# Ledger of designs, part 151: peptides against a protein of PDB entry 8BZL

Target 1, 228 residues: chain A of PDB entry 8BZL
Amino acid sequence: SYDRAITVFSPDGHLFQVEYAQEAVKKGSTAVGVRGRDIVVLGVEKKSVAKLQDERTVRKICALDDNVCMAFAGLTADARIVINRARVECQSHRLTVEDPVTVEYITRYIASLKQRYTQSNGRRPFGISALIVGFDFDGTPRLYQTDPSGTYHAWKANAIGRGAKSVREFLEKNYTDEAIETDDLTIKLVIKALLEVVQSGGKNIELAVMRRDQSLKILNPEEIEKYV
Target 2, 242 residues: chain B of PDB entry 8BZL
Amino acid sequence: SRRYDSRTTIFSPEGRLYQVEYAMEAIGHAGTCLGILANDGVLLAAERRNIHKLLDEVFFSEKIYKLNEDMACSVAGITSDANVLTNELRLIAQRYLLQYQEPIPCEQLVTALCDIKQAYTQFGGKRPFGVSLLYIGWDKHYGFQLYQSDPSGNYGGWKATCIGNNSAAAVSMLKQDYKEGEMTLKSALALAIKVLNKTMDVSKLSAEKVEIATLTRENGKTVIRVLKQKEVEQLIKKHEEE

## One batch from the design tools (peptide; made by RFdiffusion4, then SolubleMPNN)

Design b1_p17_6_s3 (from b1_p17_6, 9 letters changed)
Fold by OpenDDE base, seed 3:
Structure b1_p17_6_s3 (fold): chain B 228 residues (1-228), chain C 242 residues (1-242), chain A 17 residues (1-17)
Amino acid sequence: as target 1 above (228 residues)
Amino acid sequence: as target 2 above (242 residues)
Amino acid sequence: SEAEEERRERYAERLFE
């Protein structure tokens, strides 16, 4: 069976391991990204942290660099590998080019990494999709998505993971210029989008915001409740 | 589903990694290991299953391994895999020390091994390690720490947790009895004995079947100590009197 | 067994946590 081999083409032209990796992504917690005018926002569904688990070790949103953040859906261990590679590349770029990466650049790097893992007979695809947000040097906010295949696109708003379909449908209806006119409205949009799939309100949402020329800020639960 | 079981770790049509799940299943049959974080220390308690009379009494902890001066681990799963991973942990810690002239942070050591575990789930020709680990340690960044890792390369920090046989029941008991912010090492030891007594399929808990290690700080140094059999006996007796 | 399947499903869920 072609679907039992490490990533090879089926007779009908499918890469089953890539498709199956995409199914793995759908099992992941929901993540949402929205590009505002002068803000980028990432939101993720908090899985119920098991009682006695240290919350600091459960991170779904991470910084890749000072100007770039990433959320993911899918296999957590796979995500860690991608994050580490991306962080190294961000630092390398600063050393060699003397400028921070553009959001597109680092997305392309991640996408290329993923693509290579779809082409090697000795590797399975990464079981993750990622939302990558940040600011370019010129102050332009960016949002990109990448999937297990290594494809990537720029978005105004997008979602990944188990609730992605419902969240995307919400965003398609509610993402307007008016809805992102202010930073607060943009944050509210993300929260409302996540609430389509998250049970028990704001306590189960992790939210990160990055404003122009500012570092990543992770909102605390009290701050999130103000927007609900 | 069985058709995806025989080859290198690949995705099922549903997006599952069955080989990793099967490795985790294998660990469920291993001896129970507990970890408990206290305010003044951290401990590992492990079931010792192979009491072979011919084992050289050199009480090498079968299940608890010292990794460096600041960290130890306990293993549940395939012994040969455990030996490879514990050796790798020691090497990573040593290389870090040589390179940076300071001990490796606890979480960094855990993540380094987890990256290796993950690789064995992604690269062709390799199978997942059939091992879960509990890590105890101290560093200047976070103080006393307890981590758990599994065959997938996932890890998490814990106040208390369990791996191996009857781990779910043990975790449930820990959730009931663990008092956040009030846990002393003494109380943690008592809790460990209590949980092991209930989770081990033995009529009577004996010191011969339990290994316990504590990690504490004394005079600005980490002290890792494996409890003597007599000390474990005392803990068991105390529990039986409660 | 059904119990084994439930256990494996729990293991699978942990991979995505």
Scores: peptide ipSAE 0.339, ipTM 0.780, DockQ to the pose 0.850
Fold by OpenDDE base, seed 1:
Structure b1_p17_6_s3 (fold): chain B 228 residues (1-228), chain C 242 residues (1-242), chain A 17 residues (1-17)
Amino acid sequence: as target 1 above (228 residues)
Amino acid sequence: as target 2 above (242 residues)
Amino acid sequence: SEAEEERRERYAERLFE
C-alpha cells in the first residue's frame, strides 16, 4: 500500500528517510574506531551521565560476541534492536557453523537488516550508524562501519556521530603505520582523535580495547588519563 | 514542518521523531511519579488525580501496578496506553516464568517492553505509546533496581528519578538531596514526600492524593506493599514538622 | 511556545547517544 510507504524514492532518486536517518546519526555523540596491528580500539564521547543515573545502563560500546564489539551513534532504542539481533546471530552462527562469526559476516548481517528496513513498507530506517570491530579467527583485526542505508565498508580508522567530520580529518592526517606501531600508540591515536571534539579531556572519553585472543576491555578513567 | 508532525514513524529533515517528542510532551502533563532506590529497598510515589466521591472507599492503587512477585511499576501518560503496557509486562513476566521456571530479571522485563515501544516508533500505521514508566524490582543479579522508560523505547537505570508533571524540577531536587550510599528506605520515603510537596503545586499535600509503594526483602522474599493512607499521612506530618 | 519547543528539543536529545 502506498499509504504505508515510508521510505520511497524522490523524483530525483533520493531516499529522504535514509538521508534523514543519517541526520539522526549526527545527533549522536561521537564514536571513533581504529584498527591497529594487533589491536582494535573504540573510543566514544561519554555522554554526561545524568547525576543519579546508573552508568551500567548507559553504554555506547557493547559486545556482540567474544571476538566482536561495536559502538553506535544515533537513536539508542534503535541500537538496542540491532545489537540484540546481532548477538542472536553470533550465537546462532557458533551453533550452526561451529565457528565464531567473522567481523565482516556480522557487519553484513547488520547491514542487511538495516537495508531491509529501508525497503520494507511501513518501516522507517534505523537511525543509527555503527563501528564494528573485532578479530577474525585467524587473528586479523577488523574495523567496519555501517550506516542507516545498510551500506558498509572496511576501514583502517573511522568516526561516526556529531563530531565525526573533525575526527575523520584528524585521522586522515595522523593515521600512519608509525602511529599504530604499538598497542599503546594506537590507543593514544584514538584518544587524540576524540580530543578534537571532546571537552575536558579523558573524563569524557570511554575507551574499549580488544587484543588478539583477548576479551573486550573497557578502560577505566585512570587508565585513560595515562594516555592523555 | 507540520508535514512530519502528522506521520508517526518518519524522520524529520533534522533527524527528529516528532511524534515521540509529542508523546513525551503529553506525559509531561500527567501526574507526577517518583522512584527512589535505597540500600534496603526501593519505592514508587505517584500523584493520584482521580479522586471522586463515588469511588470505592477501599484503597486501591491507580498508578502503581504489581507486575509479579518481584517487580512493580508506575505510569505517567495516557491511561489506556498504560493499561495495555502494564498488561503486556505481566504477560511477559509470566511467560518467562513458565519457560525458565524462574522469575524474569528486572532489566529483561524492562527491555522486552521497551522493544515493543520502539517498534511503535518504527513501524508504519502505529503511534508511539504516550506513556513513561518507572519500574522497581529485585532480582538475584543486581538486587534492588529502579528503571525509567519513555515512548521511544529508551530506558535507563536510576538511583532516583521522576516522570510526569514538573519532572525536571523534581529531578533537580532529587539531585540535590539524594546521598549516594547513605539512602535508607526511611530517608527515601521522606525525600519522596519532600519532592512531591514541592512539585504537585498544592497548598497542602494530602494522603488521598499520593500513592506510595515500597519494595523490600524480608526473609529472602520480596515484599511489595502499597502504603495505607494513614501511613502516608504520618509521613506528611513528619515532613511538616521538619 | 518557545518554552514548549525547548522542552521538545530536550526530549529529542534524550533519544540519541
Scores: peptide ipSAE 0.347, ipTM 0.791, DockQ to the pose 0.741
Fold by OpenDDE base, seed 2:
Structure b1_p17_6_s3 (fold): chain B 228 residues (1-228), chain C 242 residues (1-242), chain A 17 residues (1-17)
Amino acid sequence: as target 1 above (228 residues)
Amino acid sequence: as target 2 above (242 residues)
Amino acid sequence: SEAEEERRERYAERLFE
């Protein structure tokens, strides 16, 4: 029998492959997202880049469009597939609707893609969670999170990956209106959150910042150290 | 548990893909392949294991494949899988050339194949390709480049790396001896011989057991050259004298 | 073997970012 059914319900109602895909996400390095007033910030733990590896090819934060970026945790190859699909959809939307995607729209697209891979015969779930941040055309900052199941929610702040629990606990305590009052404070909050799980300070952190009507900016290590 | 490793590529309870890991383990039993990036070129060096006297030497390279005028690759793993993937690489490169009237950028070719590899880890009824590849190339965007891809569809750019048998030891040696910014193709060739001599389970390194290809730029054109046996012998001899 | 398990763990680590 072609056991094409990869993701099936257990007798107790669990989707094991989805749950196990969530465990795969926990093997990824930590990513954190924070929505400020007029800024969105993604921070990621840099995996120890092997000596002699080209750093250009090791990216955990990527642009989906001019107004949307994504960080992920989990299987790198799976992430690339999702990113490529999302980028194509962003461009298609611009051509057909003549406006950039909303952050919710592209999140829903990604979530739908993930969900299909949990229900389709002969497909395993994607082993990734994603933090998707950006600005809607009306200038509203947005943060969304997706998981392997295809669920998605809007967040003020969230974390994914290995240290996500600790980072979320930190954010729950420290995310206040005062803490995000300025762009710099918002960035500082992300760095402080990551430092709960990242060893050796700012050298192991990558930060991406998107401000209203500005392109994605990846902070260099020197810029990060100013906030530490 | 055997239930998660004997079927279609699925997640283990710990979130691992055992079939991909096992494919990578299989590659560990294949002949060693090295790639080294230099300032003035890039090279592949590969172990030849199947030297049969009755093989028609028509195959200039057993493990190194020219993909287009600007790229070549080396393979470690299942030969039949490698043949399928190398053919696909050539097709992708040709289709791109026809569509855009320019050669495909190196990284785009690598990623295109990696997407195929990834698909074979996610779709049912498929097994991962039991192949890792090293890619060397030149393009106008990044110049000389070296990439490695594995059965998962993951890839990375490298200054120097190794796949196949004793790859971990080889990588360690490369990390010790590779001098960033100062590597010439000549030095890279010497380093390749040094590492192969230590990683190959042979009493004496011979030119018959080693394939080397270099990719250079001459007069604004990419030149991919497989070294002649005599040239490899000279490199080995030089290493033995040091 | 423990050595094989360590290798597999290293392989697994390469799959994740």
Scores: peptide ipSAE 0.370, ipTM 0.818, DockQ to the pose 0.735

Design b1_p17_6_s3 (from b1_p17_6, 9 letters changed)
Fold by OpenDDE base, seed 5:
Structure b1_p17_6_s3 (fold): chain B 228 residues (1-228), chain C 242 residues (1-242), chain A 17 residues (1-17)
Amino acid sequence: as target 1 above (228 residues)
Amino acid sequence: as target 2 above (242 residues)
Amino acid sequence: SEAEEERRERYAERLFE
């Protein structure tokens, strides 16, 4: 039988498929985002790449546009769909509006996409949360989070995935204006936050930085070790 | 809960997609396929299970499909699903060629199919494809490439990997014997025979039960060749003498 | 079986890599 109604309300008013999608997110590798003064930083727990796997094909941080990047937790294949749709929207916006998207705009777009998949017949929710960081055209650094329900909020710092609780607790204690006073301190904060849940130090961390008026830079392991 | 394993692909309370897991389980019962990337080429080796004397096309690869001039794939899983996906791969490749007047990059072809696979895990009224694929190819961007995709729509690039029956054991063997940077196609072929001999649930490996294809570059052109039975026999014989 | 469940768990983990 064609199951048209996948996401329905329970008698007590819950959308179980959305809640279960959130559980899928918790199975994902931990991702952390921090907004600095003139920098945004994404860090992701790097699962040990299987021997013989090409590292090139294992990317957890991706650019959506020149001024926006995203990390995710949850189903990798679902994330690819969202990323592709977001990239198309970023390009479309540049063509139609003649300006790059704001970080809020693209977050809202992604959130709306996710929300539709919670309400449309014959679709299950996306099993992903995302941290979206970047710079608005005015040079303001931004960090947003979106979840499977299609909700989104702006953050100074946040985490998603299996270790998110511990990382958030760390950030709540350690995120201060002094801690993000410089780019290097901001990067160090992200690394320290991830080390709360990641074993074996910098080898298991993927780190990306975006500075004002600069493109996304993925740090190599040697660069990460300098901050450890 | 059994309720989440029998319906359209939905999340379990724990965030699992049971239908995708079950599709992967089904693939575990399929014939073994392995891929090995070498410095001078890439190969696919597949177990041939259907050996019937009355088969009219005994000489055609049952599990290895040419996708275009630069790519081939091997399939483990449901044959009917495999046929649909291989046809789709060919169509995607041709559409790209027509649109851009150049061959589709290997990874782009893989991702295009993976998006289809993913869709069949997310949209109601659909079931996951019961198929995993190994892709071999060459393009100007990355040279020789080997990819693996599964029913979830996830994929990865590999130096060597295996799908189907006893794939875990095969992968372990490949990890032990694969020498990065030193792998020639000749050595890769020998390794393939070695792994298949141990992985296939047969008393003795025979050429009739193994399909091997190689992808090489000659004079700036990709050459995809299915090894003849005699060539496979020679490889097996050489292995038995070591 | 326990072995089947372990395999399924491994498959599930692959979905999140």
Scores: peptide ipSAE 0.294, ipTM 0.689, DockQ to the pose 0.805

Design b1_p17_6_s4 (from b1_p17_6, 10 letters changed)
Fold by OpenDDE base, seed 1:
Parts: C-alpha cells; structure tokens; sequence
Structure b1_p17_6_s4 (fold): chain B 228 residues (1-228), chain C 242 residues (1-242), chain A 17 residues (1-17)
C-alpha cells in the first residue's frame, strides 16, 4: 500500500497534518521580529552550538535577497527547501521585473508554496513558520509571518517557536511608538523580548539588523551585550 | 501514538516525524564512523564489520567512498541506501563539473544530497534513508571541511564528529581531546585510534577492523588516501605504547 | 533504558531549530 501522506479534512473540518506541523514549529527555538521606523530586527534564540560544530552551518537567520531576511522555527531541513526556493524567486524577479521583490511578494510566494504542500497528494506540510523582514524598494520596512498552512500576515512585531507565546505577550505590552523611536531602542526591544525565554543573557541570542538602504548586519556577541 | 509510527511522511500529533527518528535509531546500530578536521588535512575512520573470507572482491574500503577528486564520504546505516546515496553524490558532483567546468564546492554537494534526503521525508510513498554520512573535502572557498548529514536532510559542519554505534560516547571523547587550532593530521589520526579503541565493542582494536582515509593537499592537488593495513597497525601499536 | 529514551529525545530535538 502506498503510504500516501494525505493532508485530509477531518470530519469536523480540521486539517490535522497542518495542525501537527504547527506543533512541529513549537519545537523550534524562539524567533522574534520587530519592525521599527527605519529598521527591521530579527532575533533568535541561539541554540547552544555543540562544541566542535561549525557555527557557519548553524543559521536560523538567512538572507533571501539583499533587501529581505528570514528567520524560521521548526524543521531545519524543511526550512532549507523553502529558503532555496525563495532565493531563486528573488533572483528571478530581479531578472524579469528588473526590481527586487517586495517583502509582501516574497512572503506570498513562500505562503503559496506552503499552501500547495497542504493540498498536494503525497506531500506533508512544511514543518516551519517564518518571520520575513526587509525593505521594499520604496524604503518601507516590513515584517511578515507565515505558518505551515500557508497563511501570512503583516505585523509590527511577532514571534514564532517554543517561547513565542511569552514573547508575544511581552511585545503586546511593550511595543509602543516610543519603544521603536530609534534604531537602538528597537534593537533593545527585541533583546528584551527574547530575554523573556532565553536563559543566560545575550550570549544565547543572535540578532540580525537591516536598516534602510543597508545590507543585513548580524550583530556579534559584544555588540549584543551593549544593549543588555 | 503508534498509528503514526508506520507512516513515513506524516506528522505525529506532537509534530514529530517518527520514521525519521527511527531511521536515526537504526543508524545507531551501524558501525562507528569518525571524522576529524585538522589544520593540514581531514580524515575518516570507520569500523569494518564485514570481514568475510569468502568475499571474492577485496574491497579496499567498505565504508569509505571517493566522491570526486576533492571529496570522500563514509556511511553509517543501511548498505543499500548508502549505495544509492553515494552514487547520487557522484552523479551530482559530475553534473556540476560538466556544467560549470569546476569542482562542486563541498557544502553544495552535501546540501544537494540533503535536499534529496529531505524529500524522502516529505513526499508520500517514500521512506527516509536509513543512512548518515560523514563528508570530508577540500575546496578553494573553505579549505578542508568535515560535514555530517542525517536521514532528515539536516547537515552541519564539524571539527570532529561521530556517527553510528556509540556515537555519543565518541563525540564526548572528541570534545575532551580535540584541541582547536592545534590539530595536526598526525594528532587527528592518533585521536581517531584512541576514540575507536574505546567506542568499538571489541576487546582489542585490530587493523583489519578499521578503515582510515585521509584527505590532504600536496602541490596544490587534493590527495585522498586510504591507509594501508600496515599503517593502521602502526597507529594502533603507537596508541598501545602510550 | 532511561539512557536510550534520552538519546531518542535528543535525536528528535536535533531535527528542529
């Protein structure tokens, strides 16, 4: 019997494989995204890199293009597939449209990809959620989230992964116009949000910052400690 | 819970892929394979379990496969799955060479196979490969490299790692004895013997039960060499004298 | 054994980031 991984509706109208994929996301380490005025910040819980592992190969934050970055939570191998597809699309868009993708466009592409894997016979859903941040070509900062179902929304701030609930609760209380008034304050907000769930302070946090008309910058541990 | 255990590409209610986990468990029963990165080279050391006197083909290396001129791998797990994956690695490397007229970067070859592995965890009618691989290689981008991949399609770069039987104990020993920045290939070979001697379920380590390959650079060329039995014997003897 | 369960759990966790 061909073991067809079939995402089917339950009698009560649920797509259990999608819901279970969302549970897979919760097994991932926490990621946070915040949109500032002229900055977007991704923060992730740095899983303790095993001693002797090359840190280069452990990336939870990746660039999709010069103007777009993504953090994910869930199955690492699934994320790689999505990232690669998204990167190809970003390059294709530059070639065909002669402009970089908007953050919304690439998010929609990723969401559509995920959705197809919920409806295609013989495929399981992707076990990942993603925070997608960047700047549109007009200089507007954007933050989007997508989940295993292929849904996506724009956010001011959001979190995914195992500590997402606590981080979201923190952000709901502390995300104000004053809290994002400056780039530094925005970075501090992300760090504070992550510290709700990350033990041992700034050493276990990875931060990526994208400012208007600037490339993605991954902060080093010393830079992060200045904000703690 | 058990109902999901039999289906290859289905999430459990807890968001787990049990078939991938079970494939990884199966690999835990396979022969031990070690990889160690040094400043001047990289090595694979693998347990040789099948010493059958009636084997007509003298396989110089049962578990270590040359992939191209710049890369080799070792396998822990189901032999048939390993053969399929190693052949695929060779094909990927060859296609890249033909397309770009340069050798495939090490990580890119690893990633290409990992994408295949991942697909076998996501597409229905497929089972995960019951295989983990260690990759050693050299390229112009990163120099000497060591990678590990598992049935999930996950991979990572390592300074030293182990797959197969008693891998956790081996990794612990490697963590204790690996000196970052000071590891020579000679020291790495000694460390490999030390770890294998402690982790193999054998009363006495013998050269017949160990395969070792080294990857070095000589005169701007990659050299992949499987150590001769006499060389391995000498390494074992040296370890016993220490 | 408890050790085998712990290894299985560790392997399961290794799939997720």
Amino acid sequence: as target 1 above (228 residues)
Amino acid sequence: as target 2 above (242 residues)
Amino acid sequence: SAAEKARREARAEALFE
Scores: peptide ipSAE 0.351, ipTM 0.789, DockQ to the pose 0.741
Fold by OpenDDE base, seed 3:
Structure b1_p17_6_s4 (fold): chain B 228 residues (1-228), chain C 242 residues (1-242), chain A 17 residues (1-17)
Amino acid sequence: as target 1 above (228 residues)
Amino acid sequence: as target 2 above (242 residues)
Amino acid sequence: SAAEKARREARAEALFE
């Protein structure tokens, strides 16, 4: 028996399961992405790790490839599936095309995956949004966002999760060419944006930085405090 | 709304997966399972509820399963679901061994099962597994490890944790008494007995109601041992004397 | 009970990151 379609159109043309998946994203902790001149920065609200939990297993920012990283908001288990698929695709692309993926390419792949889960019978949408950042092979910094629907767009700066609205409002006011003139200023902008929704302290923020021709760097709490 | 709790795992209007939450609630009524990581080993302690006089006294762990030579797990929740998942764990571990000629890393085995659990929350015609697991293991990458997974397909590494009945109280006690960096397997065993004695809804803790397994390294090999009833009795006795 | 509701809410929150 064909499992009934989970995601169907309402009479008014809405895909309720997609909309509800977007509500699931809002339950996730806040993530922010900013594209600088020669830097991309991801910042996330760090949930207090339970005492006795291994912090190694709690990650909201992950590498997809050497030139691409992703932050997500929403269902953690769903995110793992998407991350794994994306990583496989990045490696497959390197093997078949002999070049790393562009940030747009891998975003489109993730978006297509998500879209299929909105249209395929017997599947619910992914309950995640993602901020995907990195560098194309030409050295151009990129930031993309994708949501449960499979829609994706390029951004200068954006936010997802619980505090996304407040963070976006901050970024709309404060994202200027002057504010991203240097790597340090770009990092500072991300921290300031997160502080709109996160209580002050390096303990509550995780930052990932990717500079041109450099690998992903996760900042330690001491490094974060230098920007506060 | 009642409409979203009765169907295949779908999002509620609030973005919740009620079937997953209900599976987690069901696990809250299952027997208590504890895991404690020590410097020289890792242990599982589980409540044995099905003590029937007519059960064949076969030395079987009802709740603790050996997965491979380097890993074991304990289960809290629906027994039939647990049997399916533990079998899958064994199959995954064996397939990896055959493919790579080395044991599967602990976290990879946990993740592989968690991906299956997640799939049962996303694909139609499937219900979430009504099972949480604690995993103990050793690998060359991270040494001794303790993991917990739930019906959602989420997992995490732990120094000490609890699933099943009174898990919140048990976790609170573990947080109070667990000494990071100073935990020996001996002290971990004592802590496990202490926590079980307080969290199990029994007047007196007895060895027949507790299963304990330890995972250690001896001569460069992993040793998984289920404690004999007499050994558990001695641990209980020591606790009562303190 | 209020405690049961709080427990359910805590479990629900644990699903999200």
Scores: peptide ipSAE 0.364, ipTM 0.801, DockQ to the pose 0.750
Fold by OpenDDE base, seed 5:
Formats: structure tokens, sequence, C-alpha cells
Structure b1_p17_6_s4 (fold): chain B 228 residues (1-228), chain C 242 residues (1-242), chain A 17 residues (1-17)
């Protein structure tokens, strides 16, 4: 039987396709997530929309449910598949459990999906990492990250994509209880973190904010400039 | 028969999907297709390369396909792949209509096909489709629309765009001449001829080498019309007089 | 050619967000 296995161990114990998928993530534009006290904030480097392109069709931040949103870095088409499956699961959970998903639950679902694609014959890994933010039903803000391997962890703050290293270094230095004391300060922290890697200031940043018991809000450029 | 699953799209060490890139390269050598969104309609213009004298006069559009009453597409790339994808588009649209008793929204049809394209980049034993598509349509949600999709399963909405041979040059010309908010279908047709005249690998633009379709709304109905050769000739002549 | 390489790279980058 010709092993249709795409993701196999190397002689030295590496899963090269997973590692290479992680390299694909690094080609994506930067995304950052920060958990505040009563707020979660996603910031992304806005990919320059080509002249004559409809901006509506270019989205790096998406809602998975009313209480959960996601930013990704890597292959756009792969992300769409993950997003769609996650949305279906969120709806299914509401129907079967009669409660919205916890952020951890949906993260674990996405992670499990990714992991299966690292072990299934004839499938390559997903070329995406994701930052998943939201509120649990108890009102607790959450931030999770997933990578192509199917690993996931909870974070106070994190970044993915091309500039992730620099952004993480900034967050490690600047993420304090004082820095997230208010919603506005939390938003400012995200903007400052992104400005470490984004050249053109607030015009090239997209921000999404989710507050407790509120829907996802995408900030307009004018609102972003107020925090700069 | 042992399925030779010999070719799988895998990541390179650099995180690239070379088979997708190669499919996109193949499309770059295909005949030019352009789309332009106007205030009162949307159009596709495509290069016709296979002019065989022995083709029976049923000048069906070689590159422009009607998908349903509200949508059409043009294709750049491998013809056989194009046929498969256009048939799939029609099936998706029809299934939606049957299920929901309303026409499929334009973006939803595009997305459905793009998910198929993506799958052919992720699952073993499959190769990417060597096809890019331009979609024109109308729906009650967004009105007139123009979309582009590629072998990766990515898509985007556009005011004007081009795929196939010399697409980059065509896009540059469209960026220069496209006036947002002021584009009429008439002006869009003129722009299409202008761009094709400069980007097609022909000494002189002729009506036999160009297919043009327009999508308009008349009396609350979508009208998809392929321009007759004489109409295209008039557009070319008008351009030459300017 | 340098132009072909640039075109390939541009296409590759277009796949990512």
Amino acid sequence: as target 1 above (228 residues)
Amino acid sequence: as target 2 above (242 residues)
Amino acid sequence: SAAEKARREARAEALFE
C-alpha cells in the first residue's frame, strides 16, 4: 500500500510539513491579541487593499459567534475553511448544549481539527495560526492561540504572523495590570504593540474590540487615530 | 487500478505551495479576461484565441459562461479545468435555488467554488485547478458585483480587474482610467476596448478576437447579453477614431 | 529572469494574509 502520508516523521523525529506550515504563518501579516480586564482586543496589520478592490472582501478578523472572534495569519483560503467549521460548531453547540461555546471549547475544536490534518493520510497541515478571543458565559475574557500543529494555549497577550516576535517582545515588556486597567489603555497597548512592526501608523491597522455583553466592534480609522 | 496518488500539494521548506504558484503561472499565459463594474451594469471582456474557420458558426462564447439568470463568468487557464468548474458553479447555483427557492447570492456562489479550489490544494492525490475566474452578477444584497478567484481558493471583489496574459499591465491601465462613481456601462465598454487593444498580443484588435458580455437590470430583471460581432466592431472603430 | 522571479514572489505573497 503506497502510504499516502504527507506528514511523516523525518529520521531525526521532525514533522517537516508542520514546521513548513509554521513558516507559511510567518508570511502572513501580523496579528496581535490582548486580554484586558473586561475587554478583548484584536489588532491586525491591514494588508494594503489594491486600488479597485472591494474592501468588504478583505477581512482578517472575523466573528465565530456573538461571543467569540478570531484573527489569523497564513493562508487565507485555509483560514476560510477553519472559520466555517468553527462557526458551524458554535451553532451546533448552541443547539445541543443550549449555551454558547466557551472560548476554550472552540479553541480546542479548532486545535483538534488542525491536529487531524497533521496525521491524516493525504492531507497537508493548515497553513494558519489563529488568535481566538472572546467572553465565556460567566463574563471572563479569554485569549487563545492555535498553530498549524494543533497546539493551543491561553494567553494574556500574544501575536502571530510576520512581525510576531517583535510584537511579543514589546508585550512582554509592557503588559502590566496598569497597562490594561481600562478599556482605553488596553486598546492603546494593542496599537502601540502593532506600531512596532507597522510603518504607516494608524492607517494600516485594523482593530476589533469585544466588551462584556457586547458584540464585536470593528473600529473605524477615525476611532483608531484617537488612540494614537 | 492502483490510484497513483503521486502528486500532492505540499509545503516547501519556506512555507510555499509551489503547485498553486505554478497553476497561477500557467494562467498568466492564458488569454486575457477583464471585468469592469459600472453604475448601471457590469461587463466581461475576453480574448478569443481559437478562431478556427471550420468552427460551425454557433459562436458560443468560448470564454464567457452563463451560470444562472443573474451571474456569468469568464475563465483564464486550462479549458478542461474550466469546464469542470463552470459546471460545478451551475450545479451549486441550481441546488441553492431548489433548496431555498431564491437565487444564490453572488459572493456565496464564488465562495462555494473557492472552497472546492482550496480543497484541491490541501487534499492528497489532487492538483490545483489551473484556472482563474472573473464573475459578474447581480443580487438584491449588493447589486452589481465583480469577483476574481484563483487556484488557491482566494477571491476578492473588484471594481475592475484582469486575469490571464498581460493582466498586470491591464490592471495598471484600469487603475489609471477607472473613475469611481462615474463609470457608466458605455464608458466601461470603451475602457475595455482600450485596455484590450494595448494588452492583447495581437497587432490589431479585431471583433473576431474579442468576446464581450454585459449584465444589466431591465424592469427588475437581470439581462445577460453577449455583444454581437458588429457591436464589438463599432466599439473598436469608435476607439480608433478617438 | 529577475522579472519572472518577482512575479513568482508576488503571487506567493498574494496567498497569505
Scores: peptide ipSAE 0.267, ipTM 0.690, DockQ to the pose 0.748

Design b1_p17_6_s4 (from b1_p17_6, 10 letters changed)
Fold by OpenDDE base, seed 2:
Structure b1_p17_6_s4 (fold): chain B 228 residues (1-228), chain C 242 residues (1-242), chain A 17 residues (1-17)
Amino acid sequence: as target 1 above (228 residues)
Amino acid sequence: as target 2 above (242 residues)
Amino acid sequence: SAAEKARREARAEALFE
C-alpha cells in the first residue's frame, strides 16, 4: 500500500507538519521547569476543568519512573502515547541494565520516538513538547526539553506552551545562583515565573517537586500559597 | 508539478527527486560547517547559532559529534534528523569493531550511512533526511580524510569543503586559498577563521559563535580535540591583526 | 500575510541546526 507521506518538505525546505505541530504546542497550557541545586521543580497552568470533570484525569505532570517526571504542552492524547512508551522503556531498562534510566537517556528515547513520527509513513508528528526532569544515579539534577521535531536540549530553566515566551523572558532575567540557592527559593522562582501568565494566582497553578533520593511530590494549594 | 513536490519517492517527468532537492534547500538555511584537510591533521569548524542563556552549560558541541576514536562529524540541517544519523553512525562503527576487532575504515562508515540515506529517498512513505554531514577521520588505509554526504546518499572525499548557509561562497574562498600539499593544521585553522568571518551573517566573528575540532595523530593514536573558547579567540584575534 | 510568512520562517529556523 502506498502509504501517503504526511510529513514532506516544502519547496523552500520546510517541514510544515512539524511546524504546525509546534503551533499545537502553543495552544497548550503553560508548563515551566527549573533546575535548582538539589531540586527540580515543574509548574503547570491548570486548565479550567469543567465542573463535572474528575480532577484526577487531568494531570499535566506525570512520573515516568521513580527518578524521572515529565510535564507537557499540546495534545493530551498524544502525550498519553509518549508517556506510556517512556514508562515501558524505563521499566525495560531496569530489567536489562539493572539500573534506572538517566534523564538524558529517557529524553533521547522520547526524542527518537518523536523524530520517527516525522519520517514514517502514515504518521503525523506528535503535537506535544515536554519538560523532563529528574535525578541521575549520581544525584545530579537534570532538566530537558523535547519538541515535536524530536530535538532535545538540557536546560537550567525553560517553559513550553501558550505563555512560554513571557515565562522564559522572566527566567532569563531572574535565574541566578542566588535565586536557586535553596529549595524554597527555587520553588518561589517557578511560582513567580508562572504568575507572569497565569490569571487568578496560585489556585490555577500545579507544582511538582523532586528532591534527591525522593519521589515526586505534588504540592497542595495551601503549600503553594505559602510561597506567594 | 505539485504532485511530485508532495511525494518523497517519485520521479518528476524530468527525472527529478523534488523532495531530495527540497531537503538540500533546507540545509542551505542551516549554520555553516567547514572541513579542511591538512598534512598533519583535519579540522571541522561550525557556526553556533543558538546561544540561549538558560541552556545548561553542558558544552555539548552542538554541531560536532565524536563517532569513534578515529572519526568525528559535523552536521548541517534538521537537528533531530542529525541526532538519529549520528547515533546510527556510532552504532555502525561499534558493530564493526565488535565483528572484526578493528576500527571501521572511514569511507566504509560513510558509505554505510549513505546507503541508509538513499533508502529514505527510495522506499515509499519515507522522507529524505534533511541533513548534510562532514566527516573527519583517520585510518591505516588512507590516513587523514574528509568526506561530505547529502540527503540523496551521495558522498565524496574532499581536501576542503563547506555545507550549510553561504556554502557556495565558502567553497569559492577555499578554492582560492587552499594550497595543496602545503596545508598545515595551523594554516588550516587560520583559513577556517578567514572563511567563517566572511561567510557568517554576523557583524563580528566571536568565539562563542564558533566551534572547532581537530583530529591529529599522536604517538600512533588518534586525538580528537574540541578547541577551547580561549583558543578560538586567539585565532580570531590573529586574523584581525593580519 | 507577510507576518505569517515571517512566523513560518522563524519556526523553520528553530527546526534547523
Scores: peptide ipSAE 0.058, ipTM 0.534, DockQ to the pose 0.021

